# Designs tried in a protein design run: peptides against a protein of PDB entry 3ZOQ. Part 8

Target 1, 223 residues: chain A of PDB entry 3ZOQ
Amino acid sequence: QLLQDSWWNQLKEEFEKPYYQELREMLKREYAEQTIYPDSRDIFNALHYTSYDDVKVVILGQDPYHGPGQAQGLSFSVKPGVKQPPSLKNIFLELQQDIGCSIPNHGSLVSWAKQGVLLLNTVLTVRRGQANSHKGKGWERLTDRIIDVLSERERPVIFILWGRHAQMKKERIDTSKHFIIESTHPSPFSARNGFFGSRPFSRANAYLEKMGEAPIDWCIKDL

## One batch from the design tools (peptide; made by RFdiffusion4, then SolubleMPNN)

Design b1_p27_1_s2
Fold by OpenDDE base, seed 2:
Formats: C-alpha cells, sequence, structure tokens
Structure b1_p27_1_s2 (fold): chain B 223 residues (1-223), chain A 27 residues (1-27)
C-alpha cells in the first residue's frame, strides 16, 4: 500500500526489512484464506488521514474490531451505520463530560484523524471473530517504529495512552519533548477505575494551546 | 456479547503484562 510521502520517508527502511516482508506474505495468505479486518485497502488509514508532519495527538489501540463491517483502519473507530462498541460509547461519554460534546449518532472518528489525531492500533489486522489473532506477526515492530519516529520528531506530540497495553509504549517516548496523558482503558471493565474523569480531550487541547497549535475539535457531528 | 469481547481484549493485554512481570521476577 502506498503511503504519503511524509510517512514513506520515515518508514521506508522498515518496509525493506525481512520481518515486514514476512508480515506481508502472511497477510496475503490470511486475506486469501480467512476473513480479515479491516479491508486490505484500509489497513493504513491512520497514516492516510494523518501525515507524519500533521500528527498532533496519538491515540493507541490494540487491534482492529473483529466484527463484520466495524473496522476502518482507525483505533476505536467504526464505520458509519455500525453500532458503537462499548469502549467507544465510553469514549463519547467522557468526551461529553470533559468538554460538553453531544454523543454522535455514529462511531466514525475520521474527523479527529483529519485534524491530526493519529488513531493507531499496535496491530493493524485481525481475523473475524478472533481478537488479537495477528499479534506477534510483525505489526508491533512497525508500529513501534511509528512511535519511535514520532518521538524523534522535534515538534511535540501528545500521546494518549489508555490501559496497560498502550502504556507499555511509554518507554519509547521522549518525555522531555512529548506529552503523555495516561488513564485506565475506556472498556466497561476498566473505565470506572480512572478513564472516566481523566479528561483527555481538554488536557490534550491545553497542551496544543500551550505549544501555539490549533486545538482539536473533538466534537463529532451527526451524519 | 460485544462487552465481553472488548473486555476479553483488555484482559488479554493485562494477562500478558502479568506474565511478563512473573517472568522478570523469576529471572
Amino acid sequence: as target 1 above (223 residues)
Amino acid sequence: SEVEEEEKKEREAEKEEEEKEEEEEEE
């Protein structure tokens, strides 16, 4: 898949490495033999919507939704017309409590991505009905490199790290340059233990304003 | 349920951290 020039310049060396070639060959087999999400054309949607230079905020997820028609290549996001998953509902509840946004009638976060919110999963593909089925296949190495090149960037980035899996990436982030917003995961299992009331949206915008950057319009319009 | 599936993803991530902490404590 063709990436934007800004991402290509940062990641071209990864695509030449054996691990990525093996991942690519694995994915070819998986897409041929299994139902894999997202659509192969949507795998890199996070990088397509948000260029390397345009990244203001990163929100890390684990892997794509594994249900039919859900995943759109963006962490936590679902295609329009898809029922909002529980974690996404909790994200919108926190958004409402944090900054007063209405709950949208859809679950697409594309409007965030277009504003510089990199909605990155650590694993970019999944088998239908099999959560984390593509773990340890090479995606983590590529997505770690994405975090690394953002950490190396002079222009600051805000990393929103929900839950332990995302927080494990903190060691890769130069906290002398970049800002981290941490809480428990938005999942119904953990949201009451710190996600609710964490106010990640207002905190992110406060950092952006301090850096002289335009804040994110986190409010999502109804489709 | 959709809730159980998302909770499963998070619990899987938590278990892997626990397994790593146990491996680091055994070394």
Scores: peptide ipSAE 0.030, ipTM 0.614, DockQ to the pose 0.031; fails the geometry check
Fold by OpenDDE base, seed 5:
Structure b1_p27_1_s2 (fold): chain B 223 residues (1-223), chain A 27 residues (1-27)
Amino acid sequence: as target 1 above (223 residues)
Amino acid sequence: SEVEEEEKKEREAEKEEEEKEEEEEEE
């Protein structure tokens, strides 16, 4: 899969490493023998929609949705026409409470990605019906490198870290240059323990304004 | 680990909520 030049320049050395070649060969077998999500063409959609230079905000997820037609290569996002998962519903509830956006009739976050919100999962593929089935197969090493090269960037980035899995990545982030917004996960299990009322969207925009950057239009239009 | 246990609980809770919503739509 061809990446944008800005990401290719940052990641080209990773693609030549043995771990990534092994991951690629594993994925070829998995896609041939199993139902894997997202579609192989959509694996790097987060990097396709948001160039290295255009990243303003990062939202970390764990792995793709494992149901039919759900995953589109963006963390928390689902394809149009797919029912919004509970975590995504809670994200939209917080969005409404934080900045007054209407709840959209779909779950696609592509509009955020196009504005510089990197919607990155730490693991980029999953087997149908088997959450985290591709954990520990090499994706985490690549996605850690993505975090590292963003942390090394001089232009500041805002990292939104929901839940403990995402928060474990904060050790890779140079907090002298970059901003971190942390809360509990948007999952129904955790949302009431700190996600609701965390106001990540307005806080992210306040940091962007301090940096002299255009804020994100977080409001999603109906389709 | 505590992280793995929380991640498991979050995924289980999300799945349970999805299953409930599917059952409510079929009724």
Scores: peptide ipSAE 0.053, ipTM 0.700, DockQ to the pose 0.819
Fold by OpenDDE base, seed 3:
Structure b1_p27_1_s2 (fold): chain B 223 residues (1-223), chain A 27 residues (1-27)
Amino acid sequence: as target 1 above (223 residues)
Amino acid sequence: SEVEEEEKKEREAEKEEEEKEEEEEEE
């Protein structure tokens, strides 16, 4: 897939590395032999919707939803017409409590991505019904590089790190330049332990305003 | 069901977080 020029300039060297070639060959086999999500054309949707220079906020996820029609290449996001996953429902509940947004009738976060919210999973593909089935196959090295090149950027970024998996990436983030918002994961199993009431949306906007940047319109319109 | 698959994913993600915590505590 051809990435936007801004990301290509940052990542071109990674695509030439052996690990990425091995990942690519693995993915070719996986997509041929298995049902893999998202659609191969949607793998890099986070980078397609949000250029390197346009990134204002990063929200890290683990890996794509592994159910039919769910994953659209954006962390936590589902395609329109797909039932909202529990974690996404909790994200919208926190959004409502934080800044008063209505709960949308769909789970697409594309409107955030278009505003500079990089909705990045650390692993960008998954086998149907097998969570983390593509863990340790090379995606993490690429997505670590994505975090690194954002951390190296002079223009500040806000990293929203929900749960321990995302928080492990904190060591890669230059906190002298960038802001981190941490809480427990929005999962029903962890949301009550700190995600609810964490107010990541208003906090992110407060940082953007301090930087002299336009805030994110986090409110999602119904389709 | 899609809900069960979503819950499974969340549980597996949490389990991996727990396993990493256990590995970090063992390390």
Scores: peptide ipSAE 0.031, ipTM 0.612, DockQ to the pose 0.074; fails the geometry check
Fold by OpenDDE base, seed 4:
Order: C-alpha cells, then sequence, then structure tokens
Structure b1_p27_1_s2 (fold): chain B 223 residues (1-223), chain A 27 residues (1-27)
C-alpha cells in the first residue's frame, strides 16, 4: 500500500479519481525529465511519520524546498547536514523564546512528526529552483481532502496556521471542535509582524493538556 | 499574493545562500 492503513482508509477514494491519476502521470514525466524534490519515495513522508489517528497538531506549509538535498517530505523541515533555511531558523528562535529549547545543530523536524505533528505542505512536489512550479496540478485537492478528513475526526486537532496561505484553509476546519493557532509567517519578511512572540509551541501544549493528551516534546536534540 | 511573494523571496534568498556556499567550496 502507498500509505499506512489509517490514511489509506481516509484517502483511498481520492487515489482512484481522475485528477490524482493525471497528477501521478504528470509527476512520472516530471521526475523522468527534470530534477524534482523531494525524492519520489519521500513525497508522503508527513503521512508516513504521522498516522491519521496519531495526528495531534498540524503545521501547514506551501510547497517543498527546491534546493538540492533539502526537502524530506515534511513542511519547514530539512534533512540533517543541510543548512537551516531562514524560516526554520526563525521557528527555532521562537521555540527558544517560547519554551526555552536550545537551537539544534540540524533542521530535521522528524522528531515532531513521530510525536503526532503532521508537517503537511499543500503542494507536495517542486521543480529544482522553481518555487510553486507544481501549484495547481492536483496536490491542493488531495491536501484539502487531508484537512477535511482531519476536520471530520472526532478527536480534536490543533492547526498551526502561519501566514495567509495557511490561514486560507481555516474555512475547511470545524472551529467548534478543533483549535487554531494563527500568526504571521516565520519568514524574515513577516516574522517581526507577529510570528515572534506568538508562542505557538506552549499554546499547542496547553490545548493538548486541556484535551487530556500528552504534550509535544518540541525540543530537538543535536545529531 | 503578498504572502506568496514573501515566501518566494525567502526561497530565492535560500538559493542565493546555497549558491554562495557552493562558490566558497569550489575556491
Amino acid sequence: as target 1 above (223 residues)
Amino acid sequence: SEVEEEEKKEREAEKEEEEKEEEEEEE
């Protein structure tokens, strides 16, 4: 199976739809003809690390990093040994200010994913050096369905929505059942306008505790 | 949108940093 059973049960109908078959055929051509990120085996890493039932928190990104070796199929995350992108550096600065975590020597957020933080991009692939090159190709329809099935889940979810692109997904979230943490984007262009001091990590854990769930250990150890 | 432009500029800046690091490793 392409996905774990819990996600497969929620998404199997999408994979049979024409739009997804067209997307898949497009991706086969793209991966054959040019450099596409992440590696094709890593496209669904967010769903591989965090099962449908284990999702506690969702952090939405736009599309993968488009540089060599960066993207690992998780929003904002980079592979170990890769320089931390500016947004990720700002995420770690806010993490330090919010809850006192040390800044890690790497940019891998896999430890969050394994604890139930779904690190989902709305678009799951990108051409090398071409930001948003796979926008409007069908990924948004699948990732909208991922948001929808999480919104329909009885067990509450916390959605962290940084910036306007992520915040546009709020209309798909049942706010009577789920919690939303909103701020400006961690990008250097917007972080000083509300991301810094937003304390998303402590706020997320406060909601988890109110739900009777174990908090996330947001602190990342050095590799 | 303004947000898409900000995120695009960030990724462009990241690319420029990677290109500089590659140039420094080749010297």
Scores: peptide ipSAE 0.060, ipTM 0.689, DockQ to the pose 0.329; fails the geometry check

Design b1_p27_6_s3
Fold by OpenDDE base, seed 2:
Structure b1_p27_6_s3 (fold): chain B 223 residues (1-223), chain A 27 residues (1-27)
Amino acid sequence: as target 1 above (223 residues)
Amino acid sequence: FAELAQELVAQGLSEGTAEAIAAAAAA
């Protein structure tokens, strides 16, 4: 079945603004002159898989993986066949300890996205081998608007905010309506300082159940 | 642009959303 154009209704004004047009022109140059990830057709996969109305949970990332074939347009997710990055491995370790899921043989989180988990990076593109190379180019304004329109939504959303960068977005979230789950980042550099044992998956489902919504099936099947 | 929008519709998006996403894509 076709997804509703709920994101269009929420974001159409942004696409008409000068900042976004400038971003678009910048991206055209970047994709022409550099190797940029993800593929341009995958930039908005998070919105593709999860409509505005279907969002139950938001997981914020910073920017895409910058290695060949990795970025899938979803935060923390990698294409099937790609070695799981360290942060993703830790996510799956916590998933296993939290709710008993097996560690999948791939790193695609598409199954989460299809269930209403918006896997959103704050910056949606990156140059090969250059982390945060597209920081401050306009993506943050768009993705802030995405957070804003979700915060303004009447139906509650659960925001999972791993690490300081994601947690900086708390000020944009109406906590009278929405729920926030916070911990340190799943990165090997920070996971042992709070991410492990934070049980974000069971906690998210607990909130969903409290709201009378179906929980997320966080377990990912092998391919 | 048009081709990408068509592909997105084929993948389950509405025309409006697909067009918006396609318009936002760099190439």
Scores: peptide ipSAE 0.015, ipTM 0.424, DockQ to the pose 0.019
Fold by OpenDDE base, seed 1:
Structure b1_p27_6_s3 (fold): chain B 223 residues (1-223), chain A 27 residues (1-27)
Amino acid sequence: as target 1 above (223 residues)
Amino acid sequence: FAELAQELVAQGLSEGTAEAIAAAAAA
């Protein structure tokens, strides 16, 4: 897939490496033989919507939703018309309690992405009905590089790390330069243990204001 | 158990299914 110049400049060397070529070949087979999500053209939507230079906030997910029509190429986001998954519902509940936003009638987070919120999964594809089926196939190396190049950027980034898997990436982030917001995962299994009340949205905006940047309009309009 | 369930829910499974799978994996 064609990336924006800003991301291409940061990632072009990765695409030439053997691991990525192997990943690409694997994906070709997978998309041909299996139902893979998201659509191949949507794999890099996070990078398409949010350029390297425009990243203000990063929200890390693990891998895409594996149900029909769900995955949008953005972490936690679902296409309009798709029922909001439990974790996403909790995200919106926290959003409402944090800064008073209404719960939207859809689950698309594209409006966040367009404002500089990089909604990145560490694994960017999945087989239908098979969670983590593409784990360890090469995506993690690429997405680690994405985190690395953001960490190396002079302009600070805010990383929102929900749950242990996302928090494991903290070692790759220069915390002397970038800001970290950590809590438990928004999953119903963990949300009450720290996610609710963590106020990641207002905290992120507070950091942005401190840096002299425009805050994110986290409120999502109905479609 | 909890982490696996979280992962499964985050991947689009229902709470009940995620819990059942996580429980089975823990056994």
Scores: peptide ipSAE 0.031, ipTM 0.617, DockQ to the pose 0.102; fails the geometry check
Fold by OpenDDE base, seed 4:
Structure b1_p27_6_s3 (fold): chain B 223 residues (1-223), chain A 27 residues (1-27)
Amino acid sequence: as target 1 above (223 residues)
Amino acid sequence: FAELAQELVAQGLSEGTAEAIAAAAAA
């Protein structure tokens, strides 16, 4: 089944810009010389699973998990069979407390992505064991453009912004048209300072219902 | 490059997007 893929129309100009070409060349070298995550085929999974037109909710992450087999090209998500990282565990704890979902036996958020939850990292690649190693290499400009074109979209979007890094993107979002859900980051270092009890899932669905859209089924089935 | 683009198209992406992604992910 071919999805309505309108991302090309929104981003094609970016791909022709020098910064992106430089990024591409950098990535070629990095993947050749280093262990880079996620797999090169998974870099754009967020856009792959969620078309521009299908975006209902955006959840921003920083950069991919840097451990073996973890990164899935979706923010906060890990491949099935991979131990759930602490932040993801806390996300599921909040999910359980918020809307009663059971904690899944895996960490894949693909089911969210398929429903219109754009799980976007601001930086889409990372070196093994080196968090933020690809910061400032060009990804941020592309992902900023992704946020921009979503902000410009007529159909409203819900942006879930956990932590200061994600919240810094709020200035790029037309809050007169789009909805923002903010809290501290789900990281163990910050979750107790506001993430727990923030109920982002029910709040997101409440906005969707107000817009006349189908809510997200946030509950994740076991594999 | 071409193979990756084809795989992405088979998975539901437009040809243009697939090409762009394949180009970006080329290793």
Scores: peptide ipSAE 0.016, ipTM 0.415, DockQ to the pose 0.019
Fold by OpenDDE base, seed 5:
Structure b1_p27_6_s3 (fold): chain B 223 residues (1-223), chain A 27 residues (1-27)
Amino acid sequence: as target 1 above (223 residues)
Amino acid sequence: FAELAQELVAQGLSEGTAEAIAAAAAA
């Protein structure tokens, strides 16, 4: 669970703050007394797969999936072998319509993470069957800091903000340096109100190309 | 059901509203 140096240098001050120590103590109790997702070893997977310097794109989620075996520490992503949740299915549908990718036979977005897509939830843990159960316990302060340090980075970042929750973070993003792609959430309830047709993947790559960066290969291979 | 409710909350709905909608809708 030790963060790599690039993130540690950015976040070490947060880990020493009282709020995080309290969060840590809470989590110790929660993992001992409740079924908590993701696995404790996977909490910081988004930061493990994507270093601070390697971040090209950020996709914000709210909190992890709360069903057995689903969450793997990456927003919207599910472990291989897990049925794709409705929002993820819609993400893949938009991916197909946007840039022609095939629908993968799994829901793991690890390949995105490895290319510099930070798949960050604002809350990084959840109790089984209790959505948003760890809201307001300290994660939001840490993840706000993650957004802040990325916003402060000189090298530009593309922030993809689906839905109101993610879009509330716009105020923390320096739009003089960074790019924002917004639409409604990919959930079945809202996807047809703006998510479908928003083409976030091609738009993100267009920004990357303008910056002289390698585009993301958004297409996910079958396992 | 639970997944849909969670996703609705992610869109900014209250937990109660999300649960009610999820109960009435197919995931």
Scores: peptide ipSAE 0.039, ipTM 0.636, DockQ to the pose 0.164; fails the geometry check

Design b1_p27_7_s2 (from b1_p27_7, 16 letters changed)
Fold by OpenDDE base, seed 5:
Structure b1_p27_7_s2 (fold): chain B 223 residues (1-223), chain A 27 residues (1-27)
Amino acid sequence: as target 1 above (223 residues)
Amino acid sequence: SAAAAAAAAAEEARLEALQLAAEAAAE
């Protein structure tokens, strides 16, 4: 089976649609002819680590890092041993200021994913050295559906929407059921305009506690 | 104004796109 049962039940109809079949064929050619990130086995890591029913928080990214060894199939996350990108560094700075976590010696956010933080990019693949190279090829339709089925879920979800790209998805979220945390992007170009001091981690946990759910342990242990 | 808001949104999107490109070169 391609995905966990809970996600398969939500998305199986999408995989049968022509747009996804065309996307799949495109990806087969791309992986054969180009260097594509992440590894094909890691494309759906966000869904592998966090089942549909276990989603507590969603953090949206745009597309994967396009440098060697970086992309992990999780938004903002990098594999252990990889230098932390500037936005990720700022995420950890805000984490430290928000709830006192130490800055980890790696950039893997897998521990968040395992606790129910869906680290979803809107586009799930990229060519080496070519940002947005797989934009408009079909991923956005699938990931929009992921947002839709989460929005339709009765149990509330917390959506953390950093920057304009992520915030454009707000129209797909039923705000009568779900919670949205918005700020500027953690990028050095925008972080001082609202991201720093936004305290998304404590705010997310406050919502979880209000709903009677276990909070996320956002602090990341060194490897 | 609506025009000013649109310009601000466009600028934020531009900066995010620039950062995305730069971050891949961080390694």
Scores: peptide ipSAE 0.141, ipTM 0.742, DockQ to the pose 0.033
Fold by OpenDDE base, seed 2:
Structure b1_p27_7_s2 (fold): chain B 223 residues (1-223), chain A 27 residues (1-27)
Amino acid sequence: as target 1 above (223 residues)
Amino acid sequence: SAAAAAAAAAEEARLEALQLAAEAAAE
């Protein structure tokens, strides 16, 4: 896929490295031989919707949903018409309690992405029905670089790190420049241990306002 | 205590992983 100029300038060196070429070849085989999600055209949707310069907030996920029609290349997000997964439902519950948004009738977070919320999974592809099937294949190195170049950016970024997997990336974030919002994961298994009541949306907007930036309109309208 | 907090965090991580693995299949 072609990336827009701002991301290309930050990542072009990665695409020339052996690890990425190997990843690319692996993906070619996987998409040819297996059902892989998301659609190959959607792999980099997070970067397509949110340019490097426009990133205000980063929300890290692990890997894409592995069911048919679900993944759209954005962490936690599902295509319109797809039933909201449990973690996403809890995200919307917290959104409602945090800032009063109505729960949308769909699970697409594209409106967040368009406002500068980078919805980045650490692994960007998955085999149908096989969670984490593309773990350790090279995506993590690329997405680590994405975090790195954002951390190196002078303009501050807010990193929302739900759960331990995302929080492992803290070491890559320059907290002298950037802000971190941490809580337990929105999963039903962990949400009651800190995610609910963590108010990440209002806290993110508070940071944005402190920096003199426009806040995110987190409320999602029905389709 | 620090040890108790670490144990709680480890259990949270385990539960998170279980949910992540089942997320698409659950709904």
Scores: peptide ipSAE 0.126, ipTM 0.739, DockQ to the pose 0.032
Fold by OpenDDE base, seed 4:
Structure b1_p27_7_s2 (fold): chain B 223 residues (1-223), chain A 27 residues (1-27)
Amino acid sequence: as target 1 above (223 residues)
Amino acid sequence: SAAAAAAAAAEEARLEALQLAAEAAAE
């Protein structure tokens, strides 16, 4: 699928670079020879749902879920009907404690994406059952550029950086213009060390209101 | 099935552990 015009204008130069051409050729082989997630049509869902100009909030993930039917091309999100992974469950627990949302009966975060929450993984594909199998193949260069062009945008963005991997991208963000919300990762291994009680959702909305923008409706309806 | 659901949950937990390990290694 073609990217929206606003993203194409920001990223077109990257797609012409050798690293991306090599990545593309690698992916063609991978999708032909292996089971790769997400579906090739869903790789850029984060950019499809949220245009460059419409980004209000960014939530960074590492790479897609590697189980059948899980990955949706959106960080932390799973397709309807898929059991919520532990980190996502903790995200919803914090959401409930932060702003009172009910726990949804599914794990799709599409409603966030449609409101301007860019749910971006730093690596956009993965082999079935092999976490980080597409690490270091070129995605990181593209997604770094995505962060860069957002950082260069005049209209402020809110970056929610859960865990050390996401926080390493802070050096690419102009904090004189943009807002950062940091905590430990929602994983059960780290959530009690700072994620719980961090209230990222109300804090993000507070920044949006201060900027004169509509807040995000973080509450997710049941399907 | 309950067994399949449990296996899926365990695999997701493993993935999250790997993610945290990668984050720790980057420091």
Scores: peptide ipSAE 0.095, ipTM 0.595, DockQ to the pose 0.259; fails the geometry check
Fold by OpenDDE base, seed 3:
Structure b1_p27_7_s2 (fold): chain B 223 residues (1-223), chain A 27 residues (1-27)
Amino acid sequence: as target 1 above (223 residues)
Amino acid sequence: SAAAAAAAAAEEARLEALQLAAEAAAE
């Protein structure tokens, strides 16, 4: 069994479909012949850290960081000891302005994931130095299904959609049940056009509190 | 070595630029 959590019941049928088998065969070749990120054992870390039933918040990314040692299977997150990418720095700046958290000395968002923040990229693998190299190979169909089954869940989910790529998934989300927080992307090129001041963290917690759920402790401790 | 460190830094900068370009497409 690929997944040892509540995700398996939601996704098991996908793994038997031809598109996913073709994706797996492609990935086998890619990992054998190219440098692919993240480590193959980390591809599904977002689902490993945050079970289907435990999802409170979803933050969508595009595809993994394509530099060495960066990607850890969580959107926007980098492994400890890795320099924080510019967009992640801006995420932490907004976090500080929004709810007063200190800027952590690392870029790992694992603490969010463990609290129910699904840090999902729409494409889950990438070739070193080649962003979007695995786009259109089958990941999007699986991750669309992830969004779909969350949308179908009765217990509400908060979707944080930064930028147009993430916002394209809004059509798959039942907004009669679920909440959407939208802004521009945290990228230095767009952050000042709406991301900064969007206060996604406090807004997410406000929704959680209205639902009678525990808020996320967004503040990240130093390592 | 200094040369190795410089090469690593240059590569990191190159990859960061590529990441920014990729994120721009997502903006």
Scores: peptide ipSAE 0.468, ipTM 0.862, DockQ to the pose 0.815

